# Peptides against a protein of PDB entry 5JXT, part 249

Target 1, 319 residues: chain A of PDB entry 5JXT
Amino acid sequence: SLLPKKEINVYIGMSEMQVKWYQKILEKDIDAVNGAGGKRESKTRLLNIVMQLRKCCNHPYLFEGAEPGPPYTTDEHLIYNAGKMVVLDKLLKRIQKQGSRVLIFSQMSRLLDILEDYCVFRGYKYCRIDGSTAHEDRIAAIDEYNKPGSDKFIFLLTTRAGGLGINLTTADIVILYDSDWNPQADLQAMDRAHRIGQTKQVVVYRFVTDNAIEEKVLERAAQKLRLDQLVIQQGRAQVAAKAAANKDELLSMIQHGAEKVFQTKGAFGTMAEKGSQLDDDDIDAILQAGETRTKELNARYEKLGIDDLQKFTSESAYE

## One batch from the design tools (peptide; made by RFdiffusion4, then SolubleMPNN)

Design b2_p27_6_s4 (from b2_p27_6, 14 letters changed)
Fold by OpenDDE base, seed 5:
Structure b2_p27_6_s4 (fold): chain B 319 residues (1-319), chain A 27 residues (1-27)
Amino acid sequence: as target 1 above (319 residues)
Amino acid sequence: SEAEKERREQRREWLEKNKKKLEEKNK
């Protein structure tokens, strides 16, 4: 029988470089961030800010002028300049020692380029599929990963490419490096490993940048997922309609953590205390804290009715 | 962007140039 998947949100502090770039993104559009642009601020402008902040949460090298060089190198700086990479680097060592195999999903093919360079740098054997991968090459990569005795440890996928019904039950660990706005896309990604033919306990680690926009992306995705479930259960098909964030929701998401980011000198949380020197106890503490916060988040949305879930009020989540 | 492609190419060239050293470090 297929065991239930274990899902853990892993809350990760920004590196010093991420904080600096997050500040620069907010400062560039400070009038929009402060809501000073009034009725003239386009939803498109706010969506662009959201996209830049999400890139920053993934890796600062997604921006021109963030990467040290020339010469551009693939070294330890690729890891310590992104909080998610620091945690990933420690977590992958544990996963490998356990004899597990891992799927890593991202929304951003450009982040998979960074992860590919990281895999080569650490000597991790990998497969890759994204939206540009030819159909034949996709089949070959899946077959190479799934073959008996495959030496491929990591499969790098875009969430969209992973959505295409592929079976990857030879992996038991799933890392969502970022989250989709549509929680169903992330579920479909998890279901590549969590399917008929899986023999192990599937564990899903969802990376979330702490005190940043990604917390609000996660909250919105959890709210939407619960709403979709309740609408299906109650047969109320008409209620599912608010697919796109409104302007005020986007503004609230952008403002989340912005004050603390502006006040912060250096890195956030465990990244400020330990940086790249995270030990095994630090990782256990992050995972334990993440498991607790995941239970609290789920419990919050499980108590809400359809009418409450339709009101994305930033206030009702803190009472 | 072209600048991103150039950075990626330089990283790949660096990886190939240092491949033996990385293989020794990862043993």
Scores: peptide ipSAE 0.402, ipTM 0.888, DockQ to the pose 0.640
Fold by OpenDDE base, seed 4:
Order: structure tokens, then C-alpha cells, then sequence
Structure b2_p27_6_s4 (fold): chain B 319 residues (1-319), chain A 27 residues (1-27)
């Protein structure tokens, strides 16, 4: 029988470079961040800030002028300048040592470009599929990954391209490098490994930048998922899907952790303490803390009814 | 952007130039 998947949110501190770029993004639009724009602030401007902050959480090299150079090189700086890369680099060594195979999902094809360069740098054999991958090349990549005795350790996918009903049950680990705004897209990504034909315990690691916009993206996605589940269970088909985030919700998401980011010189959390020199005990501590926070997050939403989840704004999550 | 393409091309050139050294390091 298929074992239930284990899902763990992995909360990761920003690198020093990420903090610096996160500050710059907020400072560029400080009037909007402080709510000084009021009714005049466009939803489009707030959505752009959210997108830039999410790019920063993924990797600072997604911005022009962040990458050291010219000359531009593929070296250790590609890892230590992004908290998620530091954790990924240690976690992949463990995953490989245990004889597992891994799917890595992102919303951003440009991040997959960085991960591809990283795979070459570390000597990891990989496959890649994104939104631009031709149908024939997609089939070839899936077949190459799934073949008996495949040397392909990693499959790099955009979440939406991976959602296309493909079977990747030859992998047992799923890393969501970032989260979709639609929690169903992430579930569909997990279901590529967690499907009929899987013989191992599927483990899903969801990377979440701590003290940043991504915590609020995760909370909103969890609220929506629980609401959708309850609506289906209660047959209340008329419950309008919660409208797209309003301006106040977007502003609250942008403001989350912003004060602490402005006050911080250097990195956050485990990245401040050890930088890129995480050991196995540090990874175990991060995973254990993540498992605890994941249980707490789930327990918060399991107690809420449909009416509570509908009224529950990002602000009331802390009351 | 053009600047993004240039950065990526330089990284690829560096990877190709250092491929043998990386293969030796990862053995």
C-alpha cells in the first residue's frame, strides 16, 4: 500500500546578501511598505514588491548587479549567498547517501538555471523540465530519469510543468524550493512522486525563508487548502473561492519581518551562526524545528471551521 | 535581459573551462 507522505516545512534564514537585497527592495518602495500610499497605492505595485521579495528569498542572483563579477563564475559563492542553497547543498548530500532520488520544484525557471549550474558544479546528474521544454524532450527526460539503473539523481522541474500528470515514483524525496500561491499546484507536484507505484516513504521538504514574505505565502496557502477541503466535505459548492489577496493583505505580507530585516546587519538564524559551514547536527536541528512548526501550523487550521477560515485574514493569524 | 544572458554565458564558459577539474574533485 502507498504510505502517507511526510511533509516538513524547512524554515531557512536569509544570507547576508539576501538581507541586503531584501532591504533594498523595501527601501525602493518604502512609502508603499509603510502604507503611506493608502487608497492611491496600486494592487499592481504591491504585487510587484511581493514578487521581488519572493525572488530575493530564492536567490539574490535573480537581480541585476547582485552576482559578483565580471567575470561571472560558478563557485561556492553560488551556494553561500542564498540560505536555501546552503540547506539544499547539505540536504542533497544526505539524500544521496541514503540512496534516495529527488524532485526539486520551483515557480521560477531562472532559479532552475541556477540549480542546473549548481548540479554541474557538484557533479550531480540531473534531468530538467520547465514550461519551455518541448513535448518530446519532456518524454525523453522522464524516461531517462525513470529507467532502471538511471544515474540521474535530481529532477529539476517548474511546479506547473511538473503538474502535467507525469509519473516520477522512482523518486522518494520532493523539495519544494518555493511555494505556489495555489496550494493545489504544490500538491500536484508532490503527487508526481506520491502515487501508485511508489515503494518508499515519500518525504516532502518545503523550503520557507524565515522572517520573510514566504511565511505569509505559506500561511495563506494553508488557509486556502483547508477551506477548499472543508467546502468539498460539506458540499457547500456556493462558497465563493476566497478572492485574490486584497491590498491590505498584500501590505501585511510585505510588512511581515520587514522591521527586523531593517535592523539586521548580516545573516539570519542558522546562517548568522554558522554561515555555509552547516554540519549534520545543524541540518537535524533545522529539520526538527521545521517539523515542530509544521505541526503547529497544521493544528492552527485544523480547529477552524469554514466561517472562521473565511473571516481569517493574514492579520488575525497572530491573534 | 541582455545582461542576464551575458552573465549566464560567462558562467557556462567557466563551467566548460573547469569541467575536468570539477570531475576530478567530485570523484
Amino acid sequence: as target 1 above (319 residues)
Amino acid sequence: SEAEKERREQRREWLEKNKKKLEEKNK
Scores: peptide ipSAE 0.408, ipTM 0.889, DockQ to the pose 0.586
Fold by OpenDDE base, seed 2:
Structure b2_p27_6_s4 (fold): chain B 319 residues (1-319), chain A 27 residues (1-27)
Amino acid sequence: as target 1 above (319 residues)
Amino acid sequence: SEAEKERREQRREWLEKNKKKLEEKNK
């Protein structure tokens, strides 16, 4: 029988380099961040800020001039300069030791390039599929990953490319390195491993940058998912969940954690305390804290009705 | 961008030059 999937949000602090770049993004558009643009601020400008902040949460090397060099190297700096990479690096060692295989999803093909270089650096055997992968090459990659006795430990996928009905039940771990705006895209990604033919407990780790825009992306995704579930249950299919955030929602998301980011010197949370030197106990603590916060988040939205879930109440980061 | 391609090429060249050392570290 297929076991229910276990989903855990993994809350991760920014590295010092991420904090610096996050500050720089906010400072560049400070008038928009402070809401001083009012009705004149374009939704496009706010969307661009959101996209840059999400890139920063993934990896600072997604920005031109962020990567140290020349010479450009693939070394430990690729890991310690991004909080998600530090946690990923420790988590993958654990996953491998337990005899599991892992799917890693991202919205960003450029992040998959970094993860590919990381896999080579750590000696992890991998497959890759993104939106540019030809159909034949996609089939070949899936078959290479799924073959009996495959030495491929990691499958790197863009969330959209992974959504295309493929079966990856030879993996039991799913890492969502980032989240889609549409929670259904992430569910479709999870369902590549959590499907008929799976024999193991599927565990999903959702990486979330703590005290940053990604918390609000997660909250919005959870809200939308609950709304979609209630609409289906009540037969009210006509309630088109407003898929696109409005200007005020985008502004509130940008503002979330901004003050704390400006006040921070160095790294955040566990990244400030341990940096890249996380041990197994530190990972257990991060996962346990994540499991608790995941339950709290779900419990918050389970109590809300349709009318409450239609109101995006993001608390201002300045309240 | 061309600059991004060049950075990625340099990283790959570094990986190939250090391949033996990485294989020893990963054993």
Scores: peptide ipSAE 0.400, ipTM 0.883, DockQ to the pose 0.601
Fold by OpenDDE base, seed 1:
Structure b2_p27_6_s4 (fold): chain B 319 residues (1-319), chain A 27 residues (1-27)
Amino acid sequence: as target 1 above (319 residues)
Amino acid sequence: SEAEKERREQRREWLEKNKKKLEEKNK
């Protein structure tokens, strides 16, 4: 029988470089961030800020002028300048020692370029599929990954490209490096490993930048998923979950953690304490804390009715 | 962007130049 997926949100602090770039993004549009733009502020401007903040949460080298150089190198700075990379680097070593194989999903093909360079740097054998990969090359990559005795440890995928019905049951670990706005896209990605033919417990690690916009992206995705489930169960087809965030929702998401980010000198959380020197105990602590917060998040939304789930509650920012 | 392609190319050139040293370090 197929075992249920174990899903764990992994809450990760920003590196010092990420904090600096996050501050810079907020400062550039400070009037928008403070809501001073009023009714005249375009939804497009807020969406652009959200996109830049999400890029920052993934990796600062997604911005021009963030990468040290010239000369541009693929060295330890590629890891320590992004909190998610520091955790990923330790987690992958553990996953490999356990004899597991891993799917890594991202929304950003440009992040997969960084992860590809990282795989080469660490000597990890990998496959890659994104939106630009030809159909024949996709088949070849899937077959190479799935073949008996495959030496390919990692499969790098864009969430949308990986969602296309493919079977990757030869992997038992899924890392969502970032989240889709549509929780169904992430579920479809997880279901590449969690299918008939899977013989292992599938574990899904969802990376979430702590005290940043990604917490609100996650909350919104969880809210939407619960709403979609309740609408299906109650037959209330008319409750089209407003698929697109309104301006006030986007503003609330941008403002989440912004004050603490402005007050922060250096890195956040475990990244401030340990930086790149995270050990196995630090990873266990992060995973345990993540499992607790994941249960709390799920329990919060399980108690809410349709009417409550239709309201964007800004209030969860202060607890 | 073109600047991003150039940065990526330089990173790849560096990786290929240092590949043997990295393989030795990762053993």
Scores: peptide ipSAE 0.395, ipTM 0.881, DockQ to the pose 0.580

Design b2_p27_7_s1 (from b2_p27_7, 14 letters changed)
Fold by OpenDDE base, seed 3:
Structure b2_p27_7_s1 (fold): chain B 319 residues (1-319), chain A 27 residues (1-27)
Amino acid sequence: as target 1 above (319 residues)
Amino acid sequence: KALPGGFEERRRREEERRRRELEEALR
């Protein structure tokens, strides 16, 4: 029988470079971030800020002029300048040592380009699929990854491209490097490994930048998922319609953790204490803390009714 | 060996992929 998947949110501090770029993004549009634009503020402007903040949470090298150089070379800086890369780098070593194989999903094809440079730098053999990959090349990549005795350790996928019905049950670890606004897209991605033919316990690691917009993206996704479940269970099809965040929701998401980011001169959390020097015990602590926070998050939304879940709970940024 | 990388190289590779995709879609 297929074992239930284990899902763990991995809460990761920003690197010093991410903090600097996160500050710069907020400062560039400070009037919008403070809500000073009022009714005149465009939803498009807020969505652009959200997108830039999400890029920063993924990797600062998604921005022009962030990467050190010339000369522009792939080196350890590709890892230590992004909290998610520091955790990924340690986690992949452990996963490989365990004889597991891994799917890495992102919303951003340009992040997959960074992950390719990382894979080449570390000597990890990989496959890649994104939205642009030709149909024949997708088949070839899947077959190369799934073949008996494949030396391909990593499969890099965009979440939407990976959602397209493919079977990747030859992997048992799933890393969601970022989250989709639609939790169903992430579930569809996980179901590439968590499917009939899987022989191992599937473990899903969802990377979440701590004290940043990604926590609110995750909360909104969890809320939506619970709402979708309750709507299906109760037959109330009309309730599912609020797919897009309103301006106030977007503003609240942008403001989340912003004050603490402005006050921070270095990195956050374990990234401030150890940075790239994370050991196996630090990874275990991050995973254990993540498992606890994941249970708490799920328990919060499991108690809510449909009417409660229809309101975006802007819990105050002060807890 | 330091591998060639950086923002512009990744951008160039992305543009080259998009060009190949367009060339394949036009065939």
Scores: peptide ipSAE 0.482, ipTM 0.879, DockQ to the pose 0.362
Fold by OpenDDE base, seed 4:
Structure b2_p27_7_s1 (fold): chain B 319 residues (1-319), chain A 27 residues (1-27)
Amino acid sequence: as target 1 above (319 residues)
Amino acid sequence: KALPGGFEERRRREEERRRRELEEALR
């Protein structure tokens, strides 16, 4: 029988470079961040800020002029300048040592480009699929990854491209490097490894930048998923239509952790203490803390009814 | 071992390639 998947949110601090770029993004649009634009502030401007903050949480090199140089190189700086890369680098070493194979999903094809450069730098053999990958090349990449005795350790996918019915049950680890706004897209990505033909325990690691916009993206996704489940159970199909974030929700998401980010000098959390020198005990601590916070997050939303889940209030997550 | 070329150089090459492909498709 297929074992239930284990999902763990991995809460990761920003690197010093990420903090600097996160501050710069907020400062550039400080009037919008403070709500000083009032009714005149466009939803589009807030959405743009959210997208820049999400890029920062993924990797600062997604911005022009963030990478050190010229001369430009692929080296350890590609890893230590992004908290998610520091954790990924240690986690992949453990996964490989266990004889597991891994799917890495992102919303951002340009992040997959960074992950390719990382794979080449570390000597990891990989396959890649994104939204621009031709149908034939997609089939070839899947077949190359799934073949018996494949030397391909990593499969890099955009979440949407990976959602398209493919079977990747030859992997047992799934890393969601970032989250979709639609939790169903992430579930569809997980279901590429977690389906009939899987012989191992599937483990899903969801990377979440701590004290940043991504915590609110995760909370919103969890809320939506619970709402969708309750709507299906109660037969109330009409409730699903109000899924678009309003201006106040977007503003609240942007403001989450912003004050602490402005006050921070250097890196955040575990990245401040150990930087790129995380050991196996540090990884175990991060995973254990993540497992605890994941259980707490799920327990909060399991107690909520449909009416509570329709109210995106920053307060309703703590009652 | 450090590799020559960074992500910034890759990005520039890809943007220049896409620009050329677009210019060729518009001709």
Scores: peptide ipSAE 0.456, ipTM 0.850, DockQ to the pose 0.645
Fold by OpenDDE base, seed 2:
Structure b2_p27_7_s1 (fold): chain B 319 residues (1-319), chain A 27 residues (1-27)
Amino acid sequence: as target 1 above (319 residues)
Amino acid sequence: KALPGGFEERRRREEERRRRELEEALR
């Protein structure tokens, strides 16, 4: 029988470089961040800010001129300049030592390009599929990954490209490097490993930048998922869950953690304490804290009715 | 051991490659 998947949110602090770039993004549009633009600020401007903040949470090198150089090199700086890469680097060593195989999903093909450089730098054998991958190349990559005795450890996928019904049950670990606005896209990604033919316990690690916009993206996705479940259970098919965040929701998401980011000198959380020197005990502590916060997050939304879940409650996240 | 070339240089090469492949597919 297929075992239930385990899902753990992994809360990760920003690196010093991420904090600097996050501040710079907020400062560039400070009037919009403060809500000074009022009704006149376009939803498009707020969506652009959200997209830049999400890029920063993924990796600062997604911005032109962010990479240190010249000389330009692929080295340890690719890892220590992004909190998610520091955690990923340690987690992948553990996963490999356990004889597991891993799917890594992102919304951003450019982040997969960084992850390819990382794989080459660490000597990890990988496959890749994104939205531009030809059908034949996609089949070839899947077959190369799934073949008996495959030496491919990592599969890099965009969440959308991975959603296309493929079977990757030869992997037992799923890393969501970032989250989709649609929680169903992330579920569809998990279902590539968590399917008939899986023989292992599937574990899903969802990376979430702590004290940043990604917490609010996660909360909104969890809220939407619970709403979708309740609507199905109650037969209320007509509750069009507003798929798109409104302007006030976007503004609240941008403002979340912004003050603390402006006050911070250096890195955040575990990245400030240990930086790139995380050991196995530090990873265990991060995963345990993440499991606790995941249970708390789920318990908050399980108590809410449909009417409560239709309101974006910014307040329920600050208790 | 550090590898020569950074992400920005690779990104430019890949963007140029993808652009050429798209331009060839549209011909």
Scores: peptide ipSAE 0.371, ipTM 0.816, DockQ to the pose 0.544
Fold by OpenDDE base, seed 5:
Structure b2_p27_7_s1 (fold): chain B 319 residues (1-319), chain A 27 residues (1-27)
Amino acid sequence: as target 1 above (319 residues)
Amino acid sequence: KALPGGFEERRRREEERRRRELEEALR
């Protein structure tokens, strides 16, 4: 029988470089961030800020001039300059020692390019599929990954490309490096490993940059998922929840943690304390804290009715 | 051990390729 999947949000501090770039993004559009643009600030401008902040949460090298050099190298700096990479690097070592195989999903094909460079640097054998991958190459990559005795440890996928009906039950670990705005896209990604034919406990790690926009992306996704579930259960199809964040929601999301980011000199949380020197105990602590916060997040939304969830999309912008 | 070539060099090459492909498609 298929075991229930275990889902854990992994809350990760920003590296020093991420903090600097996060500050720079906010400062560039400080009037928009402070709401000084009022009704005149375009939703498009706010969406652009959100996109830049999400890039920063993923990896600062997604920006021109962030990588140290010249000369440019693939080295330990690729890891320690992004909190998610520091945690990923430790987690993958553990996963490999356990004899597990892993799917890594991202919304950003350019982040998969960083992850390829990382895989090559660490000597991890991988497959890749994204939106640009030809159909024949997708089949070949899936077959190469799924074949008995495959030496491919990692499968790198864009969430949407991985969502396309693929069976990857030869992996038992799923890492969501970032989250989709649509929680159903992430569920569809998880369901590539969590399907009939899976023989292991599927574990899903969702990476979330702490004290940043990604917490609000996660909260909004969790709220939407609960609302979608309740609407289906109650047969109330008329609550087509306004799927797109409004302008005020986007502004609130951008403002979340911004003050603390501006006040911070250096990295955040465990990244400030240990940086790339995270040990196995630090990873266990991060995972345990993540499991607790995941339970708390779920419990918060499980108690809410449809009407509460609809209101909370409006009121959580003011608290 | 450090590998020659960083992500920045990859990114630049890909951006330059995409720019050329776009310039060719607009001709």
Scores: peptide ipSAE 0.462, ipTM 0.853, DockQ to the pose 0.630

